# Peptides against a protein of PDB entry 3C2G: the designs that were tried, part 7

Target 1, 209 residues: chain A of PDB entry 3C2G
Amino acid sequence: IRTFDLLGLLLHDSDAIDGFVRSDGVGAITTVVQYPNNDLIRAGCKLLLQVSDAKALAKTPLENILPFLLRLIEIHPDDEVIYSGTGFLSNVVAHKQHVKDIAIRSNAIFLLHTIISKYPRLDELTDAPKRNRVCEIICNCLRTLNNFLMMWIPTPNGETKTAGPNEKQQVCKFIEIDILKKLMSCLSCEGMDTPGLLELRSTILRSFI

## One batch from the design tools (peptide; made by RFdiffusion4, then SolubleMPNN)

Design b2_p23_4_s3
Fold by OpenDDE base, seed 2:
Structure b2_p23_4_s3 (fold): chain B 209 residues (1-209), chain A 23 residues (1-23)
Amino acid sequence: as target 1 above (209 residues)
Amino acid sequence: SEEEARKLAEERRKKLDEEVEKL
């Protein structure tokens, strides 16, 4: 636990983070978090989130890491693990088609829907820290979905991937009234990037028009 | 700002030192 906190303090600049990632630091963390200790899992996932935007991740094989993390998020009830894991997922799939493909093959779209569905409405949460954390989790899920949806939106050059039938079916779950209400409720959270959420909403709508 | 970045770095250094002392 303290080791991950120390690593998080040392990894304060982009070069240090990239160095850690190049040394298979992500793989090392995922190995350590296989130990059944909740505090260790929290600390490890938090460190994963801290390095999740590293440029060196573009050269890191994620074929074994992503399925493991997705499974960890699926089975672990801890909001801090879910927050860190969904944040990691959101960042690593950004601008990386091969990583998106790994995540999708690993049932990420369905998992994101499951996560959002399990959390209560934000208006039912009286505790502000809990409400903010749940909002952040939902935003991470939706941002990840946005990154997937962008693959299937035609570009100005007419090039687009087509979503498979399974992916389409999984994406259709995000137009459920409960999911849309949760998306809209995030706009009321303090410190949220309202423009970013509006862009996400636009992308979702464009995927169904 | 560069000053805020420096203050943040100093705070992180202090936290690191505190954690090292606990080892």
Scores: peptide ipSAE 0.000, ipTM 0.319, DockQ to the pose 0.033
Fold by OpenDDE base, seed 4:
Structure b2_p23_4_s3 (fold): chain B 209 residues (1-209), chain A 23 residues (1-23)
Amino acid sequence: as target 1 above (209 residues)
Amino acid sequence: SEEEARKLAEERRKKLDEEVEKL
């Protein structure tokens, strides 16, 4: 815990972050968070989030890291872990097709659906810090999902991957009535990525139905 | 420098590994 906090303080610049990532810092964190200590897991995931936009991640094999992280956020009902994990995921998949493919193969779409589905409606959360954290988690999920969907959106240049039947089915779950009601309840929340939510819905309706 | 950042990162990784071994 203290080590991760210290590391987080020391990783204040992009060069230090890149240096950490180049030194397999992400792998080191993932090794540490395998231990069943919630505080350690929180701290480790937070540190992952802090380095998740590092340029050096483009050269980091994520084939073992992403499935592990996805499993971690699946089994830990901890908002801080989920926040950091979904934040990491959203950053690492950005502009990286290979990383998107790893995440999708690791059931990320369904996991993101599960995460959103497990949280109460934002309008039912009276505790502002909790509501804000859940809002941020949902925003991370939306950003990640939209990044996934971009792979399957027809581009003018005609090179579009088709979503497999399983992926299509997983994506279509986000337009089911229960999840839609939940997502719609987010629209009034301050700090919600309303554009991202509308983009997700629009993309699914246009390209996946 | 990038090299200094790399060395520092490696030291940090080693410290992290040491902390894991203590867990």
Scores: peptide ipSAE 0.005, ipTM 0.350, DockQ to the pose 0.028
Fold by OpenDDE base, seed 3:
Structure b2_p23_4_s3 (fold): chain B 209 residues (1-209), chain A 23 residues (1-23)
Amino acid sequence: as target 1 above (209 residues)
Amino acid sequence: SEEEARKLAEERRKKLDEEVEKL
């Protein structure tokens, strides 16, 4: 815990962050958060989020890290862990086809659906801090999903990866009436990624139906 | 926002540096 807090205090600039990532700092964090300590897991996931946009991550093998993180998010009901983990995921998959493929193979699409499905409607949350945190988590999920869907959007240059049948099925779960109602209920919430939500819906309707 | 998280970290650094300078 103190080490992650200290590291978080040392990682203030992009060069320090890149240095940490180049030294397998992400692997070190993921090793430490394997211990069943909630405070350690929170601190570690927060630190992962802090380094998640590091340029050095493009050269970091994530094959062992992403499945672990996804499993951690799946089993840990903590909003701070889910926030940090989905934030990390959303950043590391951005503009990185290989990382998207790892995440998708690790059932990330289904996990994101599960996360969104498990949270209450934002309009039912009266506690503003909780509502804001859940909103941020949903936004992280939406950003990640949109990043995945971009892989399968027809480009003018004709090279389109086709989503596999499993991926298509997982994506189509986001057009089910219950999750759509939930997502649509978020549109009125302050801080919601409304463009991302509309993009997700539009992409699914145009490319997956 | 990650940029907000970085700004917050940078602000914390500035505060820590200011606290360290006061020690």
Scores: peptide ipSAE 0.000, ipTM 0.337, DockQ to the pose 0.035
Fold by OpenDDE base, seed 5:
Structure b2_p23_4_s3 (fold): chain B 209 residues (1-209), chain A 23 residues (1-23)
Amino acid sequence: as target 1 above (209 residues)
Amino acid sequence: SEEEARKLAEERRKKLDEEVEKL
């Protein structure tokens, strides 16, 4: 725990972060968070989030890391783990087709639906810190989903990859009435990514129906 | 032997616990 806090303090600039990532720092963190210690898992996931935008990650194999992280998020009810994990996911899939493919093959779309579905409506949360954290998690999910959908949006002049039948089915779950009601309840919350929510809805309705 | 395997597992567990405490 103290070691991750110390590492977080040392990783204060982009060059230090890139150096850590080039030294297999992400692999080291993922090894450590396999231990059944909640504080260690929280600290490790937070450190993953801190390095998730590193340029060196573009050269790092994520084939073993992403499935592990997705499984960790799936089995932990901890908001801090979910926040850090969804934040990491959203950053690493950005502008990286191969990373998106790994995440999707690892059932990421369904997992993100599960996460959003399990949280209460934001308008029902009276505790401001809890509401803000849940809002941030939903924003991370939306950003990740929009990044996935971009792979399948038809471009007028380009070869577009078509979504498989399973992926299409998973995407269409986000327009079901219950999930839509939940997502609509987020629009009134301060700090909500309203543009991202509207983009998700519009993209599904235009390209997946 | 089963006894050697058990000792090796216990040593690995102890090392692991020590590493976790240092983190």
Scores: peptide ipSAE 0.000, ipTM 0.328, DockQ to the pose 0.014; fails the geometry check

## One batch from the design tools (peptide; made by RFdiffusion4, then SolubleMPNN)

Design b2_p24_4_s1
Fold by OpenDDE base, seed 2:
Structure b2_p24_4_s1 (fold): chain B 209 residues (1-209), chain A 24 residues (1-24)
Amino acid sequence: as target 1 above (209 residues)
Amino acid sequence: SSRLEEARKKQAEDFDEHVELAKS
């Protein structure tokens, strides 16, 4: 735990972060968080989030790391872990088709559905810090979903990747009415990225209409 | 704030409607 905190303090610039990632820092963290210590898992996932936008990740194989993290998020009820994990997922899939494919094959879309399903609507949360954290988690999920759906929207040249049967099934689960209502409840959250929600809405509409 | 909330609510309703229409 203290080690992760120290590492976090050392990773102040992009070069340091890239150096950490190039040295298989992500793999090291994932190894450490396999130990059943909640504080360690929190600290490790937080550190993952901190390095999740590193340029060096583009050259880092995530075939083993990402499925593990997804499973960790699935089974761990800790909001901080979920926050960090969904944040990591959101950042690593951005502009990276290969990573998107790994995530989708690992049932990431359905996982996002599961995460959102487990949380109450934001208007039901009276504790501001809790509400804000849940809002951030949902935002991470939305951003991730948007990145996935964009793959199946035709480009101006007419080229598009088609969703497989499993992918379609996962998407169908995500767009359940109750889930969508929870997502839209985020619009009431202070500080919410409304443009991001509108972008997702547009993406969904273009995908299904 | 009331106007903004109403606009957001309308957006949510419109979105739900569009999704339902897309499913039909």
Scores: peptide ipSAE 0.006, ipTM 0.385, DockQ to the pose 0.042
Fold by OpenDDE base, seed 5:
Formats: structure tokens, C-alpha cells, sequence
Structure b2_p24_4_s1 (fold): chain B 209 residues (1-209), chain A 24 residues (1-24)
């Protein structure tokens, strides 16, 4: 735990972060968080988030790392783990088709739906720190989802990949009444990625139904 | 299919507009 804290303090510039990633730092973290220690898992996931925008990560195979992280998020009810994990996911899939594919094959779309669905309405959360954290998690989910959808959005001048039937079905779950109610409750929350929410809904309605 | 796509686009726009109005 102290080691992760120290690493977090040291990895404050892009060169240091890239060096860590090139030295298989992400793999090392993934190995460490396999221990059944909640504090260690939290610290490790936070560190993953801190290095998630590293340039060197583009050269790092994520075929084993990403499915593991997704499973970790799935089984842990811990807001901090979910925050860090969804933050990592949102950063690593950005502008990386191959990473998006890995995530989608690992059931990421459904997982993100589950994450959003499990939290109460934001307007029902009276504790500001809790509400803010949940808001951030939802924003991470929205950013990730929008990144996924970009792969399948028809462009007037380009060849677009078509979503498979399963992916289409999973995407369409985000326009069901229960999830919509949940997402709508976010609109009044300060700090909510409202443009991202609107983008998600509009994209689904225009391109997936 | 083009007409259906246009209709869906309009529905999406209407929905987004409704959300923006509800926000405000």
C-alpha cells in the first residue's frame, strides 16, 4: 500500500509515467491487486488511473489486463475501485480501436449499464462527497460508452463498421425507461457531463434503433 | 430506410431538445 502511494507521488510527469509503463508497470499493478486486500486493490486501481493516459500505453498489450480490470469492477461494490477502474477504461479506449474491441469483447457495455443501474438517483443522494463520486463514475461510463459508439456511427464520407447484434442489443438497453430515469436524475447534478449524456442518447436513437 | 433514418434523427433531436428544456 505504501509502495503504491509512493509511486503515485513519483509519477507526476509524463516521462516518469511513460518509463513506468514501458517497464510493464501496468502488468505489475495488475499482479499486485490480485491479492484479496481491499486497500491494496483501491491503491492499485488509483495508480492505474494515474497512468491511464500515458503515451507508452499505446504499445502495451491490454488483452489480459483489461478483462481482469473489468472483472474487478464487476465484483467489487467499492466506489473508489469503480471510479478508478472506469476512469482507466475511459482513458485507455479513447482513440484506440483495438482497445475498444478488447473491452467490448469483455462485456464492457453491459458492465457499464450495470454500474449505472446499481447506483441510486443522484437527486436522492444528500451526502455531497458520495453524490460527487457517483457523478464522476457515471461520467466515466458515459465517456467510455460514447467512445464505443463512435466505432459504429455512420459517417457520410466513410466506411463504418457495423455493430453486431449483441452489441446493438446491449447499446439499446441504455434507452430503456429505468436507465433513462437514472440518467435523467443526473442532469441536475453539478459537474455532470451533460453533453456526454445527450450525445449517448442521441447517438443511440439515431443510429442503433 | 432513408425516411426511417430521418424520422429517427428527428426523434433524437426532439428528445435532446426536451432534455435541454427540462434542464433549464
Amino acid sequence: as target 1 above (209 residues)
Amino acid sequence: SSRLEEARKKQAEDFDEHVELAKS
Scores: peptide ipSAE 0.009, ipTM 0.432, DockQ to the pose 0.061
Fold by OpenDDE base, seed 4:
Structure b2_p24_4_s1 (fold): chain B 209 residues (1-209), chain A 24 residues (1-24)
Amino acid sequence: as target 1 above (209 residues)
Amino acid sequence: SSRLEEARKKQAEDFDEHVELAKS
């Protein structure tokens, strides 16, 4: 058990987690993982994931944290880091427009596309643990993306933000033939967020084309 | 913008390079 793993064990309830976050625990983790050590980065990101749904995050400035994390998962082709990072991302952007904006400004859409694009088709992964982890990563990406798209989906009252041209372009990349083939190959995979996948595709087709 | 597109392209390239390096 690594240091962050131990800490994670201590943060076994929501109050403890919230307390950690209120004490700038997220910032502390990000500070620690700035100094490259793969094991440390893995552990740190895992801990981030563990606290990523804390209510105290609503009061935590993420302007520096998110870009850092996004960069981290960009430059670390480590399934565990990517899993934890995308998991963190998916949780922190949920229902928080401001956080979504930070992530999007930090090129999160493109990054998520890149992440998905770099993994083999799930049906080509014969190692079940690997396949499952990749599946989870993709699910995290899908959840995040769908959360992003919610900002730009027309509401019944007609009030919605309009995606910028760059964002629109990045979103539309998820229905290009290559990525679409990959995503479609996931549909039959056990554990896949098939509804999320279909939602993503549907939303893009309906609202972004 | 062209700048943003180039930056994204570079990021993609950097990522690809990193992935390839990590595979070795």
Scores: peptide ipSAE 0.012, ipTM 0.414, DockQ to the pose 0.018; fails the geometry check
Fold by OpenDDE base, seed 1:
Structure b2_p24_4_s1 (fold): chain B 209 residues (1-209), chain A 24 residues (1-24)
Amino acid sequence: as target 1 above (209 residues)
Amino acid sequence: SSRLEEARKKQAEDFDEHVELAKS
């Protein structure tokens, strides 16, 4: 924990972060967070989030790391872990087709649906810190989902990829009545990525039905 | 796919169990 805290304090420079990543720092963190210590897991995931936009990650194999993190999020119902993990996911899949594919194969779409489904409605959360954290988590999920969907929608340049039937089914889960009602209830919440939510809904309706 | 649905079901159940355990 102390080591991760120190690293978090020192890794403010992009070159230092890249150096850490190139030295398999992400792998090191994932190794450490395998120990059943909640504080350690929180600190490690937070550090992952801090380095998740590193340029060096584009050249870092994530085939073993990303599935592990997704599994960790799945089995560790901690807001801080989920926040950091979904934040990491959203950043690493951005503009990286290969990483998106790894995440999708690792059932990320379903996991994100599960995460959103399990949290209370934002408008029912009275504790501001909790509400804000949940809002951030949902925003991370939405950003990640939109990043996935963009692979399968036609571009102005005529490029398109067809989503498989399983992926289509998973995506369409987000417009089912119960989850849609929950998502729509978030629109009035301060801090919500309303454009992202509307984009998700619109994209699903236009391209996946 | 029946297999996919079963896997999803199991995943959901596992998640629910962990959530309940964390609340206790």
Scores: peptide ipSAE 0.011, ipTM 0.406, DockQ to the pose 0.018

Design b2_p24_6_s2
Fold by OpenDDE base, seed 5:
Structure b2_p24_6_s2 (fold): chain B 209 residues (1-209), chain A 24 residues (1-24)
Amino acid sequence: as target 1 above (209 residues)
Amino acid sequence: SERLREARKEQDESFDETVKLSLS
């Protein structure tokens, strides 16, 4: 636990972070968080978030790491783990088609639906720290989903991948009415990424209509 | 924020229906 905290403090620049990643740091964290210790899991996931934008990740195999993290987020009730994990996910899929594919094959779109379904509407949360954390989680989910859908947007040059039946089904589950109601409640919450929510809506329309 | 939500309510409802039909 203390070790992860110290590592997080020391990884203050891009070179240090890249060095850590090249030394299989992500794999090391993933190994450590397999132990049934909640504090360790929290610290490890936070560290993953801290290195999630590292350039060296583009050359790091994530075929085993990403599915493991997705499963961890799926089963763990801890808001801090979910926050860190969804943050990691949103960053690592950005501009990396192969990582998006791994996540999608691991039912990431439906997982995002599940995560959002766990939380009440933001307007029902009176505790500011809790509401803020939930907002951040939802923002991470929205950003991730948007990144997935962007690869299916038709382009004038015709160079566009189409979503398969499974992907369409996962997206369909994401836009269940109860989920949409919760997302719409975000528009009423100060500090929420309202532009991001609107962008997501636009992206969905462009991708499938 | 609340005003924005209300102003877009009709659009959001139309979006929901259209997208669901397109994805099903």
Scores: peptide ipSAE 0.007, ipTM 0.396, DockQ to the pose 0.041; fails the geometry check
Fold by OpenDDE base, seed 2:
Structure b2_p24_6_s2 (fold): chain B 209 residues (1-209), chain A 24 residues (1-24)
Amino acid sequence: as target 1 above (209 residues)
Amino acid sequence: SERLREARKEQDESFDETVKLSLS
């Protein structure tokens, strides 16, 4: 834990972050968080989030790391782990088709559905810190979903990837009416990424309507 | 503003209905 805190303090500049990532820092963290220590897992996932936008990640193999993280998020009830993990996911899939493919094959879309389903509506949360954290988690989920769905929207050039049967199945589960209503309820949340939510709505419309 | 909230609500309801129709 102290080590992760120290690393967090050291990784304030882009060069240091890139250096850490190039040295397989992400792999090191994922190794450490395999131990059953909740505080360690929290600290490790937070550190993952902190380095998730590193340029060096574009060259980092995530075939083993990402499925592990997704599984960790799936089985861990900890909001901080889920926050950090979904944040990591949302950042690493951005503009990276290869990473999107890994995530999708690892049931990421369905996982996002599960995460959103787990949390109550924001209006039912009276504790401000909890509400804010849930908002952030939902934002991470919707950003990730948007990035996935954009893959299957035809480009002006007419080129588009087609969703496979598994992907379609995962998407169909995500776009259940109850989930959509929950996402829409986030529009009223103060500080919520309203533009991102609107973008997701647009993406859904273009994908399914 | 209350107007903005109502507008968002209407937009959300319209969207939900459209999505529901598209999925039926």
Scores: peptide ipSAE 0.007, ipTM 0.425, DockQ to the pose 0.040
Fold by OpenDDE base, seed 1:
Structure b2_p24_6_s2 (fold): chain B 209 residues (1-209), chain A 24 residues (1-24)
Amino acid sequence: as target 1 above (209 residues)
Amino acid sequence: SERLREARKEQDESFDETVKLSLS
């Protein structure tokens, strides 16, 4: 725990973060969080989030890391783990087609829906810290979904990747009224990326029409 | 504020209807 905290304090410089990632730092963290210690898992996932936008990740194989992280999020009903994990996921899939494919093959779409479905509506949460954390989690999930959907939107040139039948079915679950209401609730949260969520709404429309 | 909330609700309802129609 103290080691991860120390690393977190040192990894404020982009070059240091890239150096850590190039030295298989992400793999090292995933190894450490395999131990059944909740505090260690939380600290490790937080560190993953801190390095999730590193440029060096574009050159890092994630085929073994992403499935592990997705499984970790699935089995640990811890808001801090889910926050960090979904944040990591949303950042690493951004602008990286091969990483999106790994995540989708690892059942990420279904998992995102499960996570959103698990939490109550934000207006039902009276505890402000809890409400804010839940909002951040949902936003991470929706941002990740947006990145997936963008792959299947036809370009002006008419070329597009087609979603498989299973992916299409899983995506359809996000147009459920309860999910849409939660999306709307996030739009009303202070400090959230409202433009990004509006972009998701537009992306959903373009994906289904 | 209330008017803005109503406008958002109407927009969301129209969005949901459009998506449902596109899937049918």
Scores: peptide ipSAE 0.009, ipTM 0.396, DockQ to the pose 0.039
Fold by OpenDDE base, seed 3:
Structure b2_p24_6_s2 (fold): chain B 209 residues (1-209), chain A 24 residues (1-24)
Amino acid sequence: as target 1 above (209 residues)
Amino acid sequence: SERLREARKEQDESFDETVKLSLS
């Protein structure tokens, strides 16, 4: 815990963050969080989030990192872990086709659906900090999903990659009535990414059905 | 399928209405 806190204190500028990433810092974090310590896992995931927008990540192989992180999010029902993990995911997949592919192959679409589905309706959460955190998690999920969908949106001048049948099925789960009701409950949240929600739904309806 | 497209269209319309209500 103290080690990750210390690392977090050292990574306040972009150059230091890039240096950390270039030195396989992300791999080091993922190694450390393999120990069954909740505090360590939280701290490690938070540190991952902090470095998730580093330029050096574009040159970092994520084939082993992403599947591990996704599994970590799946098995740890911790809001802070899920927040940090989905935040990391959303940042690393942005504008990176290869990273999107790794995440999708690692069942990220289904995982994001599971995450959203497991949380209670936002309008049922009376604790504001909890509600806000859940809202942020859902926003991270939406951003990630929209980034995935961009791969399969037809462009006027180019061949678009076609989503496989499994991916299509997983994507279409986000327009089922139960998940839509859940997502609608988020509209009352002040921090909700409403445009992202509308984009997700619209894209699915137009391009995947 | 055409049926699925129609069903999704109806769902889309209902969702849009609900969104409008929620944002008002």
Scores: peptide ipSAE 0.018, ipTM 0.517, DockQ to the pose 0.026; fails the geometry check

## One batch from the design tools (peptide; made by RFdiffusion4, then SolubleMPNN)

Design b2_p25_2_s2
Fold by OpenDDE base, seed 4:
Parts: sequence; structure tokens; C-alpha cells
Structure b2_p25_2_s2 (fold): chain B 209 residues (1-209), chain A 25 residues (1-25)
Amino acid sequence: as target 1 above (209 residues)
Amino acid sequence: MKRLSKEEAEKLLKENEELFKKLLE
């Protein structure tokens, strides 16, 4: 735990982060968080989030890491783990088709839906820190979903992939009214990117027209 | 849980886009 905290304190520079990642830091973290220690898992996932936007990740194989992380998020009811994990996921899939494919094959779409579904409506959360954290989690999920959906939305000048039947079915879950309401509820959260959320909503809706 | 129809989705999309435009004004 202290080690991860220390590492987190040291990894404020992009070059340092890249160095850590190039040294298989992500793999090291994932190895450590396999131990059944909640504090360690929290610290490790937080560190993952901190390095999740590293340029060096483009050269890092995620075939084993990503499924593990997804499983970790699935089985851990800890908001901090979920926050960090979904944040990591969102960042690593961004603009990386290969990583998106890995995530999708690892049932990420379903997981995202599960995560969003398990949280109450934001208006039901009276504790501001909790509400904000939940909002962030939902946003991470939706941002990740958006990255997936963009692959299947026809663009005038872009190549569009066709979602498989299973993928389409999983995606369809996000046009459930409750899910859309949760998305919109995030608009009321402090510090939220309202335009971004509206764009996400648009992307979701476009996926079904 | 009720899913949106295509027509409903289109309607909401238009509404969403209108809202987005208003935010940019």
C-alpha cells in the first residue's frame, strides 16, 4: 500500500509515467492487486488510473491486463476500485481500436451496464462525496461506452464496423429509460462536462436510429 | 425495463441536439 502511494507521488511527470509503463509497471500492479487485500487493490487501481493515459500504453499488451481488471471491477463492490478501474478502462480504450476489441471481447459492455444499473439514482444520494463519486463512475462507464459505440456509427467519411449480434444486444441495454435517466442525472453534478454528457447521450441515441 | 423505440430515440436525439445548441449560444 505504501509502495503504491509512494509510486503515485512520484508519477507526476508524463515521462516518469511512461518510464514506469515501459518497465511493465502496469503488469506489476496487476500482479500485486491479485492479492486479496482491499487496501492494496484500491491503491493499485488508483495507480492504474494515474498511468492510464500514458503514451507508453500504446506499446503495452493489454490482452491479459484488461480482462483481469474488468473481472476485478466486477467482483469488487468498492466505489474507489470501480472508479479507478472504469477510469482506466475509459482512458485505455480511447482511440485504440485494438484495446476496444479486447475490452468488448471481455464483456466490457455488459459490465458497464451492470455498473450503471447497480447504482441508485443520483438524486437519491444525499451524501455529496458519494454522489459525486457515483457520478464519476457513471461518466467513466458512459465515456467508455461511447468509445465503443463510435465504432459502429456510420460516418460520412469513415469506415464503420458492424457490431455483432451479441454486441448489439448488449448495447441495446443502454437505451433503457433508467439508464438514460441516470446519464441525464449526471448533468446536475458539480464539475461535470455537460456538453460532453450531452454528446454521449447523442451518441447513444444515434446508435439506434 | 422499457427500451426506447426508434421513433422515441429520434425524438430525444433532436431534443438533445437542440439543448446542445442552446448551450453553445
Scores: peptide ipSAE 0.024, ipTM 0.567, DockQ to the pose 0.072
Fold by OpenDDE base, seed 3:
Structure b2_p25_2_s2 (fold): chain B 209 residues (1-209), chain A 25 residues (1-25)
Amino acid sequence: as target 1 above (209 residues)
Amino acid sequence: MKRLSKEEAEKLLKENEELFKKLLE
């Protein structure tokens, strides 16, 4: 735990983060969070989030890491773990088709829906820190979903991937009224970048129309 | 994401409302 805290403090610049990732830091964290210690899991996932936008991740095999993380956030009822995990997911899938494919094969779309469905409406959460954290989780899920949807949007070159029937079915769950209401509720959260969320939401909504 | 002006945000809000309506049709 102390090591992760120290690493988190030191890994505040892109070069250090890249160095950590190149040294299989992500794999090391994944190994550590396999121990049944909630504090270690939280710290490890937070560190994963901190390095999740590293350029070096493009060269890091995630075939074993990503499914593990997805399973972890599926089974661990901890908002901090889920926040960090979904944040990691959203960042690592961005602009990386290979990683998106791994995530989708690992049932990420369904998991995102499950996560969003798990939480109550934000307006029902009176505790501001809790509400904000839940909002951030939902936003992470939205961003991840958006990244998936982008794969199926036609490119100027006319090349587009087609979602499989299972993926389409899972994606359709996000247009359920209850889910959409939860997404809308994120816009009212304190401290959120409302304009940014509106832009993201617009992109997602356009993908369904 | 890039910060939007108030006017741009209002435009996006209206657009989102319209898109939301279409999704629910």
Scores: peptide ipSAE 0.018, ipTM 0.489, DockQ to the pose 0.255; fails the geometry check
Fold by OpenDDE base, seed 2:
Formats: sequence, structure tokens, C-alpha cells
Structure b2_p25_2_s2 (fold): chain B 209 residues (1-209), chain A 25 residues (1-25)
Amino acid sequence: as target 1 above (209 residues)
Amino acid sequence: MKRLSKEEAEKLLKENEELFKKLLE
């Protein structure tokens, strides 16, 4: 735990972060968080989030790391772990087709839906820190979904891949009114990426038109 | 970023619901 905290303090520089990642720092973290210690898992996932935008991740094989993380956030009932994990996921899949493919094959779409479904409506949460954290989690999930959906939207100049039938079925779950309500609840939260959420709305709609 | 008011959010929700209903018809 202290080691992760120390690393977090040292990794404020983008080059340092890249250096850490190039040295298989992500793999090291994932190895450490395999131990059943909640504090360690929380700290490790937080560190993962901190390095999730590293350019070096594009060259890092995530075939083993990403499925592990997805499983971790699936089974661990800790908001901080879920926040960090979904944040990591949203960042690493952004603009990386191969990472998106790994995530999708690892049932990420369904997992995102599951995560969102587990949380109550934000307006039912009276504790502001809790509400904000839940909102951030939902936003992370939705942002990740948006990144997936964007692969399947025809662009005027580009050949787009078509979603498989399983993916389409999983995506359809996000049209559920409960999910839409949660999306809208996020839009009303302070500090949320309103343009991003509106983009997601548009993307979802376009995906089904 | 500007936070949406509750009223604005509810309006958007209704709009979304209507849009999705049309898509599912």
C-alpha cells in the first residue's frame, strides 16, 4: 500500500509514467492485486487509473491484464475499486481498436451494464461524496460503452465494422429506461462531462437507427 | 462545465424516452 502511494507521488510526470509502464509497471500492479487484500487492491487500482493514459500502454500487451481487471471489478464490491477500474478501462480502450476487441471479448459490455444496474439512482443518494463517486463510475461505464459503439457507426469516409449479434444484444440493454435515467442523472451532476454524455446519447441513438 | 438543472435533466430524459420509443416501434 505504501509502495503504491509512493509510486503515485512520483508518477506525476508523463515521462515517468511512461517509463513505469514500459517497465511493465501495469503487470506488476496486477500481480500485486491478485492477493486478497482489499486495501492493496484499492491502492493498486488507483495506481492503474493514474497510469491509464500513458502512451506506453499502446505498446503494452493487455491480453492478460484487461480480463483480470474486468474480473476484479466484477467481483469486488468496493466503489473505489470500481471507480478506478472503470476509469482505467475507459481510458485504455479509447482510440485503441485492439484493446476494445479484448475488452469486448471479455464481456465488458455486459459487465458495464451490470455495474450501472447495481447502483441506485443518484437522486436517492443523500451523501454527496458517495453520489459523486457513483456518478463518476456510471460515467466511466458509459464513456467506455461510447468508445465501443463508435466502432460500429458508419463514417462518411470509412469502412465500419458491424457489431456481432451478441454485441448488439448486449448494447440493447443500455436502451433500458433505467439506464437512460441514470445517464440523465449523471448529466445533472456537478463536474460531469456533459458534452461526452450527450455524445453517448447521440451514439446510442445512431447505433439503433 | 455547466451543470444541468434538475428540470433540464428531466426534460432531456423525456426527450430520450420519446426517441427510444420511436426507435423501438
Scores: peptide ipSAE 0.015, ipTM 0.445, DockQ to the pose 0.084
Fold by OpenDDE base, seed 5:
Parts: C-alpha cells; structure tokens; sequence
Structure b2_p25_2_s2 (fold): chain B 209 residues (1-209), chain A 25 residues (1-25)
C-alpha cells in the first residue's frame, strides 16, 4: 500500500510513467492485487488508472491483465476499485482495436451493463461524494461502451466490422427502459458535468439509430 | 470530450429526447 502511494507521488510526468510501464510495472501491480487485501487492491487499481494512458501501454501485452482486472471489478463491490478499473478499461481500449477485442471476449459489455444495473438512480443518492463517484463510474462504462460501438459504425472508408449476434444482444440491453431511466437520472444530478454526459449519451444513442 | 456551453447542452438535450422517442418506437 505504501509502495503504491509512493509510486503515485513519483509518477507525475509522462516519461516516468512510461519508464514504469516499460519495466513491467503493470504486471507487477497485477501480481500484487491478487492478494485479498482491499486497501492493497484499491491502491493498486488507482495506480493502474494513473498509468492507463501511458504511450508505453500500446506495446504492453494485455491478454492476461485485462481479463484479470475485469474479473476483479466483477467480484468487488468497492466503488473505488470499480471506478479505477472502469477508468483503466476506458483508457486502454481507446484507439486500440486489439485491446477492444480482448475486452469484448472477456465479456466486458455484459460487465458494463451489470455495473450500471447494480447502482441506484443518481437522484436517489443524497450523499454528494457517493453520487459523484457513481456518476464517474457510469461515465467510464458509457465511454468504454462508446469505444466498442465505434467499431461497428460504418466509416467513410467503408471498412466496418460487424458485431456478432451475442455482442448485439448484449448491446441491446443498454436500451432497455430501466437502463435508459437510470442514464436519464444522471442528468438530474446537480454539480455534475451535464454537458459532457449529454454529449456522450447523444453519441451512444446515434449508434443505436 | 469538449465541454459544451449551456445553450449547446440544452440543444443536445432536445435532440436526445427525440432520439429516445425514435429508439423506443
């Protein structure tokens, strides 16, 4: 825990982060968070989030890391772990087709639906810090989903991959009335980045129509 | 994502409402 905190303090510049990633820092974190200690898991996932946009990650194999992280956030009810994990996921899948494929094969779409489904409507949360954290988690999930959807939207160059039937079915769960109502409740939360959320929702909706 | 102004957000909200109607038809 203290080691991760210290690393977090030292990794403020892109070169240091890249150096850490090149030295298999992500693998080291993944090894450490396998121990059943909630504080250690929280600190490790937070550090993963901090390095999730590193350029060196483009050259890092994620075949073992992503499935492990997805399983971790699936079984942990901890909002901080889920926040860091979904944040990591959203960043690493961005603009990386091979990483998207790994995530999808690891049932990421279903997991995103599960995560959104387990939280109450944001307007039912009276505690502002809790509400904000839940909203951030939902936003991470939606951003990740958007990155997946973009693979199946026709590009001007005509090359688009088609979603498989299972993926289509899982994606369709996000337009269920209960899910849509929950997403709509995000707009009722004061102090939230409503414009950013609306933009993201618009992009997702356009992907379904 | 680029931060939207209040006016842009309101426009987007109306657009989203129409998109939801179409999606649920």
Amino acid sequence: as target 1 above (209 residues)
Amino acid sequence: MKRLSKEEAEKLLKENEELFKKLLE
Scores: peptide ipSAE 0.021, ipTM 0.535, DockQ to the pose 0.224

